# Designs tried in a protein design run: peptides against a protein of PDB entry 5VZU. Part 73

Target 1, 271 residues: chain A of PDB entry 5VZU
Amino acid sequence: GRTLEDIFHEHMQELILMKFIYTSQYDNCLTYRRIYLPPSRPDDLIKPGLFKGTYGSHGLEIVMLSFHGRRARGTKITGDPNIPAGQQTVEIDLRHRIQLPDLENQRNFNELSRIVLEVRERVRQEQQEGGHEAGEGRGRQGPRESQPSPAQPRAEAPSKGPDGTPGEDGGEPGDAVAAAEQPAQCGQGQPFVLPVGVSSRNEDYPRTCRMCFYGTGLIAGHGFTSPERTPGVFILFDEDRFGFVWLELKSFSLYSRVQATFRNADAPSPQ

## One batch from the design tools (peptide; made by RFdiffusion4, then SolubleMPNN)

Design b2_p15_2_s4 (from b2_p15_2, 4 letters changed)
Fold by OpenDDE base, seed 4:
Structure b2_p15_2_s4 (fold): chain B 271 residues (1-271), chain A 15 residues (1-15)
Amino acid sequence: as target 1 above (271 residues)
Amino acid sequence: SREKILEEMRKLFNS
């Protein structure tokens, strides 16, 4: 039978061959584009910037994390055989926090899958409702030629009288104990573990996370064929580390901030 | 097929 090593070697050879084919097809013509770091905003979940992923046979991946209101995006700076540079490899919905269960139930992949898929259905419903409002809002600006409907006379409706009965009904104010939303203690991270059957390249991932959000990852075949979004979980570990759980792939990608200070990498002020 | 892409990507991520 093929060993895991044989499969790995065949896969690496295929990736090398693909890289060779792609580089050869462009006659060694490389285009370089300057990348600017996104400006930091006070409402950004963490400082935006470059993050290094080291997952699978891709080796070194660089993504730009940026914030766009209630969304975050991981944009590929390095392309791979499936997904070109400049594509949004991950999209995070900051409206849809994922509440992880306790550490024991976090080992259950089916529980994480249930939680993520429930959030996915909510996101789909919100998109359908928002699509209808945007559709109906455009239809009503037909110019209603307000034909001046003639001023029909004010019929003086009569002043009916004063009847004053003061019925006392002292309905007890039911103490709706507003369940005090415990202020999410922003300080102490939750214990974190990957579900059983989620592959991580390294077992050396943070065992505590600050918060999780629903997200989608981009998948495609070789040469960016049939690109689609797959559901996942964005995991914020700290200011310098995040992960993405690819639910359907049963894979985890860890990203760490590139600590290098770049001179003149800030976006030029919009003139 | 979608499943073929998922299997390809799974191999890519899990290698």
Scores: peptide ipSAE 0.479, ipTM 0.941, DockQ to the pose 0.620
Fold by OpenDDE base, seed 3:
Structure b2_p15_2_s4 (fold): chain B 271 residues (1-271), chain A 15 residues (1-15)
Amino acid sequence: as target 1 above (271 residues)
Amino acid sequence: SREKILEEMRKLFNS
């Protein structure tokens, strides 16, 4: 019978072989591209930059985190046999915050799945509604044949007089109950635990999180075949750490900031 | 198939 160790060794050999095949297919043509760090903006959720993924057998996964208004993106710096470098491995919707339940209910994968799938459905509805408004707006520009309607003379409408009756209609300013946006207590971390049945490479992940957002991860077969987006949760732990829960994969990826300082890594000023 | 991709990805994430 094959031992668990035999199966592990066979799997590692397969991964090494796949990496070798993948790298060999490029006929030793290595293209080097300079990577620039994204500029930091005041409204960025955290400082953008390079993050190291600590998930999976691929070894070192490097992702560039960047912010684009209401969206964040994780772009692969390291390619793998499935997803090439330059692809957006994760896309985060900063409009759709995920509220995690209490610590006990966080252990329930079905509860997390419910919450994420409800948000996914809202995102789909918003996309459909926005698509309809954009569709209806294009239909009305039928080519109006500008028949030159003859310039009928503008009759001088008479100057109606100044009767300034001050209607005192003291319309009470309806108390717009400013829904007191409870100041998002941005400061206090919520207790965090992975659901039962979500795989993590190790138990060494932060046990508190600042906030969570809906996101999607990219999956594909070998050679980037049949790429698709799968739902997940972006977990912000701190300034230097975030995670992604891959809902369908039942997997967790931890990302930690690369602390290396790069000289001259800033994008050249647009001349 | 999609299921094959998910299984391949799951193996990669869990190893």
Scores: peptide ipSAE 0.473, ipTM 0.940, DockQ to the pose 0.587
Fold by OpenDDE base, seed 2:
Structure b2_p15_2_s4 (fold): chain B 271 residues (1-271), chain A 15 residues (1-15)
Amino acid sequence: as target 1 above (271 residues)
Amino acid sequence: SREKILEEMRKLFNS
């Protein structure tokens, strides 16, 4: 019978062969593109830059993290057999924060799935509504010919009177102390654990996170066939580390800042 | 198929 080891070896051989095939296919038209680091902005969630991911059989992946107003983007610097370099591997919606439950409920994959899918439906609704407002705003410039509406006569509505008595009952207004939603202090890390059944290459991930956001990851077949977006969670751990939970894949990718200093890697000033 | 892509990607992430 095929052992688990035989299956792993065959899969690794297939991946090596695929890596050889795609690299050999690109060898006929290898274009070298200079990569520029995005400029840092004051409103950036963390400093933009290069991050390294190491997850599954992909090995070392390099992603550029950049901020675009209320969106963040991870752009592949390294390609793989499925997704070429320059593709947006992750797109993060900074408008849609994911509130993780307590540590016990964070172990429940179905709870995380529920939370993420509810946010996905809100994002879809907002996209539909914003599409309607952009559509309706063009139609209403029809010239309102102000036809003078004729003065309809004021019918005198009649006077009816009666007396009813002032019942006193002085019920004290119970001070409903509106529990001021303490602004979730953006600075206090919350305890973090992966759900049961989410694959991580190792258990060496940060056990506290700052913030989580809704996002989508890019998936494709070999040779970038049938590319699509799948829902996930962007997890900010600290200034130098973030993760992405691929909900449908039940997988976790950890990314760490590349600490290398690059000379002349700054984006040319927009002239 | 979409499920084939998901399975290929699961293998890549979980290997």
Scores: peptide ipSAE 0.465, ipTM 0.938, DockQ to the pose 0.592
Fold by OpenDDE base, seed 5:
Structure b2_p15_2_s4 (fold): chain B 271 residues (1-271), chain A 15 residues (1-15)
Amino acid sequence: as target 1 above (271 residues)
Amino acid sequence: SREKILEEMRKLFNS
């Protein structure tokens, strides 16, 4: 039978061959784009910049983490046979925090799956509601050319009566217990473990996280065929490390900040 | 199919 090592080796050979084919096809058209580091903003969750991913047979992935209001994005700097460079490999919704359970329940993949899928449904509802408000606002300004239809004098139909008593229906205002937004205590890390059956290339991932958010990852077939977003969890470990749990893939990607100071990597000030 | 893409990507991520 094929060993796991044989399958890995064949798959690595296929990936190398694909990378070679793609590189060779583009060899005459290597457009070098200068990558600028995004400017840091005070409200950024961490300093934006380059992060090195170590997941799967791709070996080395570089992503640019950037912040866009209540969203964060991981943009691929390195492409792969499925997803080219410049694609948003991860999108994080900073409005939708994921609360991890205790360390024992974190090992349960079904519990994490439940939590993520509930948040996904909320995000879907918010997108539908926001889509309706944007749609209804444009429809009403048809110019009613008020053609002056003539004043027909229709008659005085009569005065009927009487005294409907005011029922004092004292509807008690149900206290909508505003779910107290527990202030994101940015201070104390929570114990962290991957669920059973989530693959990590390295068991050497941080065992404490600061916070987690709902996100989506990009998946595609070879040659960027049928690209779609899959649900996942963005895990902030510290200022220099984050992870992404790919829920449907049952995979974990660890990203570490590239510590290399690039001279002149700052985006030119918008003139 | 979508499932084929997921299987291909699982191999990529888990290898």
Scores: peptide ipSAE 0.468, ipTM 0.940, DockQ to the pose 0.632

Design b2_p15_3_s1 (from b2_p15_3, 5 letters changed)
Fold by OpenDDE base, seed 1:
Structure b2_p15_3_s1 (fold): chain B 271 residues (1-271), chain A 15 residues (1-15)
Amino acid sequence: as target 1 above (271 residues)
Amino acid sequence: GLYVPVFPNYEKLPL
């Protein structure tokens, strides 16, 4: 029978062959599209921009990270055999923070899976509740025929009256000790390790993370066949590095900021 | 803006 190693080797050879065929047959007829870097906002979790990723067997990819209120998005700048350029490879829900367990329990894939699937179910419930509120509002615009009921003019009636009693009641200033919501501990990074059985292309990943969030990743067959979104974890390491754990694929992708400065890369200001 | 290569749809690769 084919070993798992044989299947991975065959798939890697196929991806390399597809890339070779593409680069050799198209006689340098590469179509280029113009992209603009997203503007930075004060509330952005990190500076938006270009990141260089390692995506399993696909090799080196470029993604654009951008922020959209309570969501972050990774958009493919480079395509691959499965997912074309311009697709949203990752979508991060900044409302749903993932709490990683201690370092010992982080090695347990089933524990990470449990935590992620519990958050996925909450996100699904919130979407169902929000869908019901939006659905009920549309149903009641039955076309009530506006019968033109006539303009009858009825009357004036009157004016009364003044009375001003001044009741003093001196309600005590209850010291509402505003429980200072302890500013969500932005500071202390936690120890980070990949679960056993999660594949990484490189074992050289940051061993401390700042924050984790629930997200979904896009997967597809060759030629963008049967595209679907799978659950995962966005791992913020620092200002220039993040990761994504693909839960169902049992894989990890590391993304590092492209440090190159580009002239005229900013979007034209909306006039 | 930056110019980035558009990988063609792999459906046109003669595999």
Scores: peptide ipSAE 0.115, ipTM 0.644, DockQ to the pose 0.584
Fold by OpenDDE base, seed 2:
Parts: sequence; C-alpha cells; structure tokens
Structure b2_p15_3_s1 (fold): chain B 271 residues (1-271), chain A 15 residues (1-15)
Amino acid sequence: as target 1 above (271 residues)
Amino acid sequence: GLYVPVFPNYEKLPL
C-alpha cells in the first residue's frame, strides 16, 4: 500500500508540477504588480518586510509581514496553486499572546490545541461584545429632548442630631501590593519545540522563541476553492525569523527575513 | 518597488 509519506511526496510533486506548469504557461502573460515595503514604525514588533518561508508542501514562498496596530499580517507575494498572490496567508492578533508550556508539555499537541482553542473562543467573545457595543452605541443617540423637568420643591430634610463618638480603631490597611504582573520579560527566549505530529520540512528551526500570538491562516483547495481561516500560532523567534503553526493541518511554516536590499522599494511617503 | 508576478486566477489552470 502507499505509505502516508508516499502520498505526501506524490502530492508535493503534483504541487511543484502545477507551479511549474503555471509559471511556464503564464510566463508570457504574467502581470507584474509593483509592491512597496511597508514603512517601519517604532511600535512594530519587528521590522516589517519580506520573509521567505517553507510553506507546507508548496516549497519556498515569499510573504510580506506588516503591522496594523494590534494586528500583524502576512501577505502572499508568491502565489501557489491553492492561494493567489496578494492574499493574506496569516492574520495575527497581537492582543492575544499564547503562553507556551514547559518544553515537556510543548511536545503534547493536545495541550497546544487546548491553549489555542481557548484563545480562539476569547477572540470570538470579544468580537461579539464589540459588535454589541457598536450596535448599542448607535441606538442611544436618539435626541433626548431634555424636557425641563419642573423644579420639585426641596423638602427640608430634618436635622438629625450630633452624637459623635469617634471610635479610633486604626485597622492598618494591609497594603495588598497587587503584584504588578511583571511585564513578561520581552527579552528572555523560551525553549521551543514543535509538538509531536506537527510536520516541519526543516527540523533546523530555532529552539528558542521570544513570544507567541494567536493567529489565523488561510487555506484553500486548488484554484482557491472553499477558502477558510484556520487557527494557528504565530511564533516570533527573533528580529529575522518567525513561524506559524497550522493547528488543524498539524504543520509548521518557518519564515526568514529576505536580507536583500531593494532599491526604490520603500513606499512613497504619504504626502 | 519590487515587481512581483500577479498570478492569474488558478481556476484557469488546465490541469
């Protein structure tokens, strides 16, 4: 019988062949779009830019990482047989950090799955609540015609008397020093390992990570059929490397900064 | 800017 590895190899060969046929047939018809590198902002988690990644069975892909307030986006610069160029391959919620367990428990896929699904549920709840606040906030701006409520006369409340005994009991306010949650030290790398059963094309991934965030990845069938967003984990390794764990696909994509300097690649300054 | 290929709609791949 075909092994799962044989099926995976055949599927990889098919995807490479599709990409080759595509690039070869459309070489004469390839429309080129000009892309600009996003401007770097001081509050950006890392410098935005081009990253090269190993994307599952598709091989080498180029994505643009950009920051949009409390969200990050990976935009496909290279398309593949499933997802066209220009699609957002990953959307990262920088509000929702994922705390990885210890190295032993990081090998447990079910533990990672639990953590991610709990965060996914919180994100859904926040989206529902924020939708309600935006809905209710518009409903309350009915013009309250402030009809002048007539001045009801001040009933003179009677002067109840004075008895003043000051009980001194100086209960020391126990300063419950709310242990200010030490801002998770942004500098110490946590030991990192992929869960058992998460496929990586390259086992030479960083074994330490700075921080993780909840995100969603775009998946689709061939020809961009039935596109959907699946839950995952964005892993920041360093200034030049990040990963994405595709939870449902049990796959890991490693992205490394394209170190090439591009002339005239910067976005024109907003005039 | 970088010029990147716009991959046309894969719906037209004669596979």
Scores: peptide ipSAE 0.106, ipTM 0.642, DockQ to the pose 0.603
Fold by OpenDDE base, seed 4:
Structure b2_p15_3_s1 (fold): chain B 271 residues (1-271), chain A 15 residues (1-15)
Amino acid sequence: as target 1 above (271 residues)
Amino acid sequence: GLYVPVFPNYEKLPL
């Protein structure tokens, strides 16, 4: 019978063959598009820019990381046989942190899966509730029929004044122990390891992460067939490196900043 | 702005 390893090797050979066919067919017809680097904002989690991704059999891909309030996006600069250039390969919800367990429990894929799926359900609920508020707000512009409010009379309610005595009851101030919100330690790295059964083709990933967030990754068949968003984890390692765990695919992608300085790469100032 | 291939010729990416 086909082993999982056989299926993986066959799929990898198919992707290499597709890559070879595509590179060979398009060798003479490179279409270029102009891109601009996103402007950096002070509230950006890291500097936006170009990242090189290495994942699986696809080889080297270029992704633009950008920040959009409480969301981050990885946009494909390079396409592949599944996902064309310009698609959002990852979308990160910066409202929903993923708290990784201790290093021992990080090896448990089912624990990570539980944590991610619980956050996914919260995100889905918030989207449903926010969708209802946007729907109800449009209905109430019924015509204001100016019904003439009848002038109902000033009933003078009377002045009763009596002298009730000051009871001194000295209730002790209960010490409300303000649970000190531990300041979100936005800087201490946590030990990081991939769960058992998550495929990383490169074992050379950072073993410490700053923080993790819930996100979705875009997957599709060849030719962008049946595109869907799958749950995952965005892992910030440092200013120049992030990862994405594709939960359903049990795979990990590592992205590293392109360190090249580009002249005139910035977006033109909005006139 | 940078010019990037729309279709990845991975061998010709000057990265």
Scores: peptide ipSAE 0.066, ipTM 0.614, DockQ to the pose 0.240
Fold by OpenDDE base, seed 5:
Structure b2_p15_3_s1 (fold): chain B 271 residues (1-271), chain A 15 residues (1-15)
Amino acid sequence: as target 1 above (271 residues)
Amino acid sequence: GLYVPVFPNYEKLPL
């Protein structure tokens, strides 16, 4: 019977073949779009720009990393058989830091899965609560129909009920131990290793990371069929390298900054 | 700006 490895290998070969056929047939007929490098902002986690990614299955891809307040986005500059160019391959929530365990426990995929799914549930709850507040705020502008209600009469308010003594219920203030937000040690990298069973095309990934964030990755069938967002981990290694762990796919993508200087690649100044 | 290829949707490729 075909193993999961055989199916994955066949799928990889199919993806490579599709990409080869595409590039070979369309090399002379490629429609080009102009892209601009996003301007850097002071609050950007790292300098935005072009990154070369190695998708295990898809070979070399180019992604634009950009920052949008508390969100980062990876936008496909190169397409593949599943996801066309211009799609957001990753969406990162910079509000939801993931704390990796120690190096020993980082090898445990189930531990990483637990941590990511707990953060996913928090993000889902926050979205539901924020959706309710936005919904309730629109409902209260009912038209003030000023119906002139007629002046019905002063019925007499009856008598004084008795002196209930105030019980001093000294409710001790339960010390809500504010979980001390461990100060984001922005400076010291932690040892990093992929969980067992997470596929990486290259074992030559950085063995130290600065910080991790919750994110979602886009997956689809061939031809961009049934596109969905899957949970994952954005891993910042340094100013020029980041990774994404695709949790459900058990895969890792490494992205490295394109060091090439591009003339006239900057966004036009907003006039 | 950089010019980058627009990869078509592979469903539309005459494979």
Scores: peptide ipSAE 0.115, ipTM 0.643, DockQ to the pose 0.549

Design b2_p15_3_s2 (from b2_p15_3, 6 letters changed)
Fold by OpenDDE base, seed 1:
Formats: sequence, structure tokens, C-alpha cells
Structure b2_p15_3_s2 (fold): chain B 271 residues (1-271), chain A 15 residues (1-15)
Amino acid sequence: as target 1 above (271 residues)
Amino acid sequence: PLYVPVFPNYEKVPL
């Protein structure tokens, strides 16, 4: 019978063939868009720029990594039959760090799934609460200049009677258990392994990671049909490598910095 | 300068 691997290889071959047909049909009539490398900021997790991705069936992809405050974005520079160029293939929430378990428990896909889904729920709650605060803040109509109503004479309020007995309402101070931020051991990379059943194109991924963050990946059918965002894990390996675990797809994408220098690719100074 | 092809929407090229 056809294995899941056979089906995956056939689908990969079809996608490569489609990409070849598309690129060949446009060979004489390509519209080119100039892209600029994003400026680096001091607070950027790593230097922004171009990364080459290896993702299962799609082969080689080029993604631009950029930073937007507490968010990072992977923007497709190369399209594929599912997702066109210019789409945000990954969106990373740099506020929501994922702590990976020990190396033994990292093999458990269900443990990673639990951790990611708990973070996803927190992100949803924060979005609901922040949506309420942004709604209420617009209701402050500017101070109506209260016309000075004429000073009616202060009638003398009569004397305070004495004997209010002190009720000892011993309200116990609710111990707000400050979740002790375990000091992130900022210096030593954590041992890293993919969970059992997460597919990678090869086993040649870094076995040590610096940091992980919650993120969402864009998936779609052919021709960008039914596009949706799925939960995942952004894994920072080093200055030049990151990964993305597609949780629902049980797949891993490795991205490596494009080391090519591009002349005159810097963003124009904001005028 | 870095230029990327604007791939048109992957319209269903009939195979």
C-alpha cells in the first residue's frame, strides 16, 4: 500500500513541478518588485534579514525576518502554490516565551502541544481584555467647560457626634503569589530535539536552542484557498538560524540566514 | 538592489 511517506514524496514532486511550470511560463514577462532589507534595531532578537527555509514539500523558500516591537514576522519572498509571495508565513509573539521541558520530555509531542495551547489561551485572553480597554478609552469626551455656576452660600454643616466603635475587620491580605520569574539562564543554550512524530526534511537541525516563542503560521490550500493561522513554536537556535514547529501539521521548518551581501538593499531613510 | 519577481497569483495553471 502507499505509505504516508510515498504520498508526501508524490505531493512534493507535484509542488516542485508546479513551481517549475510557473517560473518557466513567466520567464519572459517577470514583474520585479524591489525589496529592501529591514533596518536593524538594538532591541531586535537577532539581526533582521533574508533566511532560506527548508519546508517539507515546498523545497527552498526565502523568507524575510523583521521585528516590530514585541512581534516578529516571517514574510514570504518566494511564493509557493499554496501561499503567494508577500504573505506573512509566520507571526511570532516575543511577549510569550515558551519554556521547553528537559530533553526527555521534549520527545513527547503531547507535552509540547499542552505548553503551546496554554500559551495560545493566554494570548487570546489578553487580546479580549486589551480590546475592552481600547473601547472604553475613546469615551472620554473632552472636558466640557463647566460655566462657573454662581457660588451659593455654604450652609454650615452641624457638628460630628462621637462614638463610632472600631470594627476590627481583619481583611487577610491575599498573598498575590508573584510567579517567581525563574531567572532565564540567559547564557547556556538548552539541549533541543524535535518531538517524536514531528517531521523534518532532514535531521540536520541544531541540537541546542537559545529561546522559544509562541507564534502562528499561515497555511492554505492551492491557490491560497481557505487561508488560516495555526499555532506553532518559533525556535531561536543562533544569530543565523531559527526554526518553526507547525504544531497541527506536526512539521518543522529550518531557516538559515542568507549570507549574500546585497548592494544598495538598505531601506531608504524615512523622509 | 534586491529585486524579487512578483509571482502572479498561482492561478490554476491547468496541467
Scores: peptide ipSAE 0.065, ipTM 0.646, DockQ to the pose 0.596
Fold by OpenDDE base, seed 5:
Structure b2_p15_3_s2 (fold): chain B 271 residues (1-271), chain A 15 residues (1-15)
Amino acid sequence: as target 1 above (271 residues)
Amino acid sequence: PLYVPVFPNYEKVPL
């Protein structure tokens, strides 16, 4: 029987071959799209820009990292057989920090999976609650057709009077221990290791990370068939490096800033 | 300026 490794190896070979055939067909492509570097904002987690991504199966790719308030996005600049160029390969929720365990427990994939899925459920609940508030706000502008209902007579229902004892139920205010938002120590990196069974194309990844966030990655079949978003972890290593753990795929992608200086690549000022 | 090739949707190139 084919092992899971054989299937993965065959799939990797197919992806590499498809990418090779594709790139070879496109070596003669004279059609180019101009891209612009995103403007940097003071509140951006790191400088936005181009990153070279190393995917386990797809090889070297280019992603544009951009910031959108409390969200970050990785947009594919290079396409692959599954995800075309211009798609958002990763979406990062900067509101939902992932706290990695100690280095020993970071090797446990099931623990990382639990942490990520708990955050996923919180994000889902917040989306449902925010969807309900947006729905209820539209319902109340029914036109009050003031139909003048006729004055039916005031039946005098009688004054039954009974007793008054005020129970002093001194409900102690339960101390809602506000889970102290541990101040995001923006400065101290923690030791980092991939969980056992997470595939990395390169074992040369940063062994210290600054912070992690919940995110979703886009996956699809060949030809962008059945595209879906899967849970993952965005890992900020430094100003020039980040990673993404694809939880369901058990894979890690490392992204490093493109150090090339591009003339006239800045976005045109919004008129 | 930065330019990227316009890749068509990866239609499954029949091998």
Scores: peptide ipSAE 0.063, ipTM 0.635, DockQ to the pose 0.651
Fold by OpenDDE base, seed 2:
Structure b2_p15_3_s2 (fold): chain B 271 residues (1-271), chain A 15 residues (1-15)
Amino acid sequence: as target 1 above (271 residues)
Amino acid sequence: PLYVPVFPNYEKVPL
């Protein structure tokens, strides 16, 4: 009988063949678009730019990482049989940090799933509340004609008397040790391991991560059919490496910076 | 300059 590995290998070959067929069919009609590298900002989590990654069964992909305030975006530079070039493969919410458990509990997929789904629910609640505030804020600008309510005369409330004896009791100022939230030492990496049952094409992923964030990944059928956003985890390893855990797909994609320097690839300064 | 191919919609190539 075909093993799960045989089926996976056959599916991998099929996807590579599809990618080749598509690339070859479009070779006669390839529209080349010029890409500009995003400008680096001081507040960017890492330098924006091109990353090469292994996307599950799709093989090697190129993604542009860019920062947009409290959001990061991975944009496909290479298309695949499922998702065309120029689509946003990942959207990262830098507001919603994911705290990974200890290394033992990181092996538990259900624990990671719980943590991610709790953050997903918070993101949904914030979107609903922000939608309500934007809705209610427009309704309240009815012109309050401030009719000048006539000044009712303040009745003179009477001057009751003096005898507050000064009780001395010198209650010691309890040192409210404000637990200074130790600034999360952005420098010490946490030990990192993939959960059991999360597939990685490369076991040589970094075993230490700097930080993790909630995000969503784009998935689709062949020919970009039924595109949807699935929950996941963006994992920052270092300045040149990040990962994405596709929670529902139980897969991990590792992305590494493209070290090639591109001449004249900087975005024109906004005039 | 960096240029990338824009692949339009992947039509289902019948395998």
Scores: peptide ipSAE 0.048, ipTM 0.630, DockQ to the pose 0.613
Fold by OpenDDE base, seed 4:
Structure b2_p15_3_s2 (fold): chain B 271 residues (1-271), chain A 15 residues (1-15)
Amino acid sequence: as target 1 above (271 residues)
Amino acid sequence: PLYVPVFPNYEKVPL
C-alpha cells in the first residue's frame, strides 16, 4: 500500500516535474520586473528585505518581507504552481503575539493549535467590531436642521448653606501591589522546537526564537485555484531568520535573509 | 537594480 511517505515523495516529484515544465516552457520569454527594497523604518521588527524560503516540495523561493504599521507581509517574489509571484504568501499581525509554552509543551501540537485558534477568534471578533463602527459612522450625517431651541430662562436655584462635620475615617490604603508587568525582555530568546507531527524539510532550524506572532498563510490549488488563508505562527529567530508554522498543513517553512547587496535597489524617494 | 522574472499566470497547460 502507498505509505504517507510514498504519497509525499510522488507529490514532490510531480511538483519538481511541474517546475521543470514551467521553467522550460518559458525559457525564451521571461518578462523581468524591477523590484525595489522597502525602506527601513525605526519601528520595523527587523530590517525589511529579501528572504530565501525553503519549502519542502517547491525548493527555493524568494519572499520580500515588509512592514506596514502593526502588520508584516511576506510577498512572493518567485511564484510557484499554487501561488503566483506578487501574492502575499504570509500576513503577520504584530498586535497578536503568540506566547509559546515551555519546551516540553511546545512538542504538543494540540497546545500550539489551541493557542493559535484562540488568537484567530480574537482577531475575528476585533474585525467584526471594527466593521460595525465603520458602518454606523456613515449614517448620522443627516442634515442637522438647526431648529433654534428657545432660550429657556435661567432659574436661580438658591444658595443652601451649612457646616457638615469632617468625619476623619482613616481608611488604611490597601497596598494594591501592582503586579509589575515584567518588561517583556525583547533580548533573550526562548528555547524553540517544532511540535510533533509538524513537517520540516530538515531538522536544521534555530532552536531559539525571539518572538512569535499570529499570522495567516495563503494556500491554493494548482493554478491559484480556491485560494484561502490558513492560520499560522510567524517565528522571529533573529535579524536574518524567521519561520512560519502552517497550522492546518502541519508544516514549517524557514526563511533566511538574502545577504547580497543590491546597488540602486532602494525605492526612489517619493518626489 | 533587482530584477525578478514575472512568471505569467500558471494557466493549466493541459497535459
Scores: peptide ipSAE 0.078, ipTM 0.648, DockQ to the pose 0.581

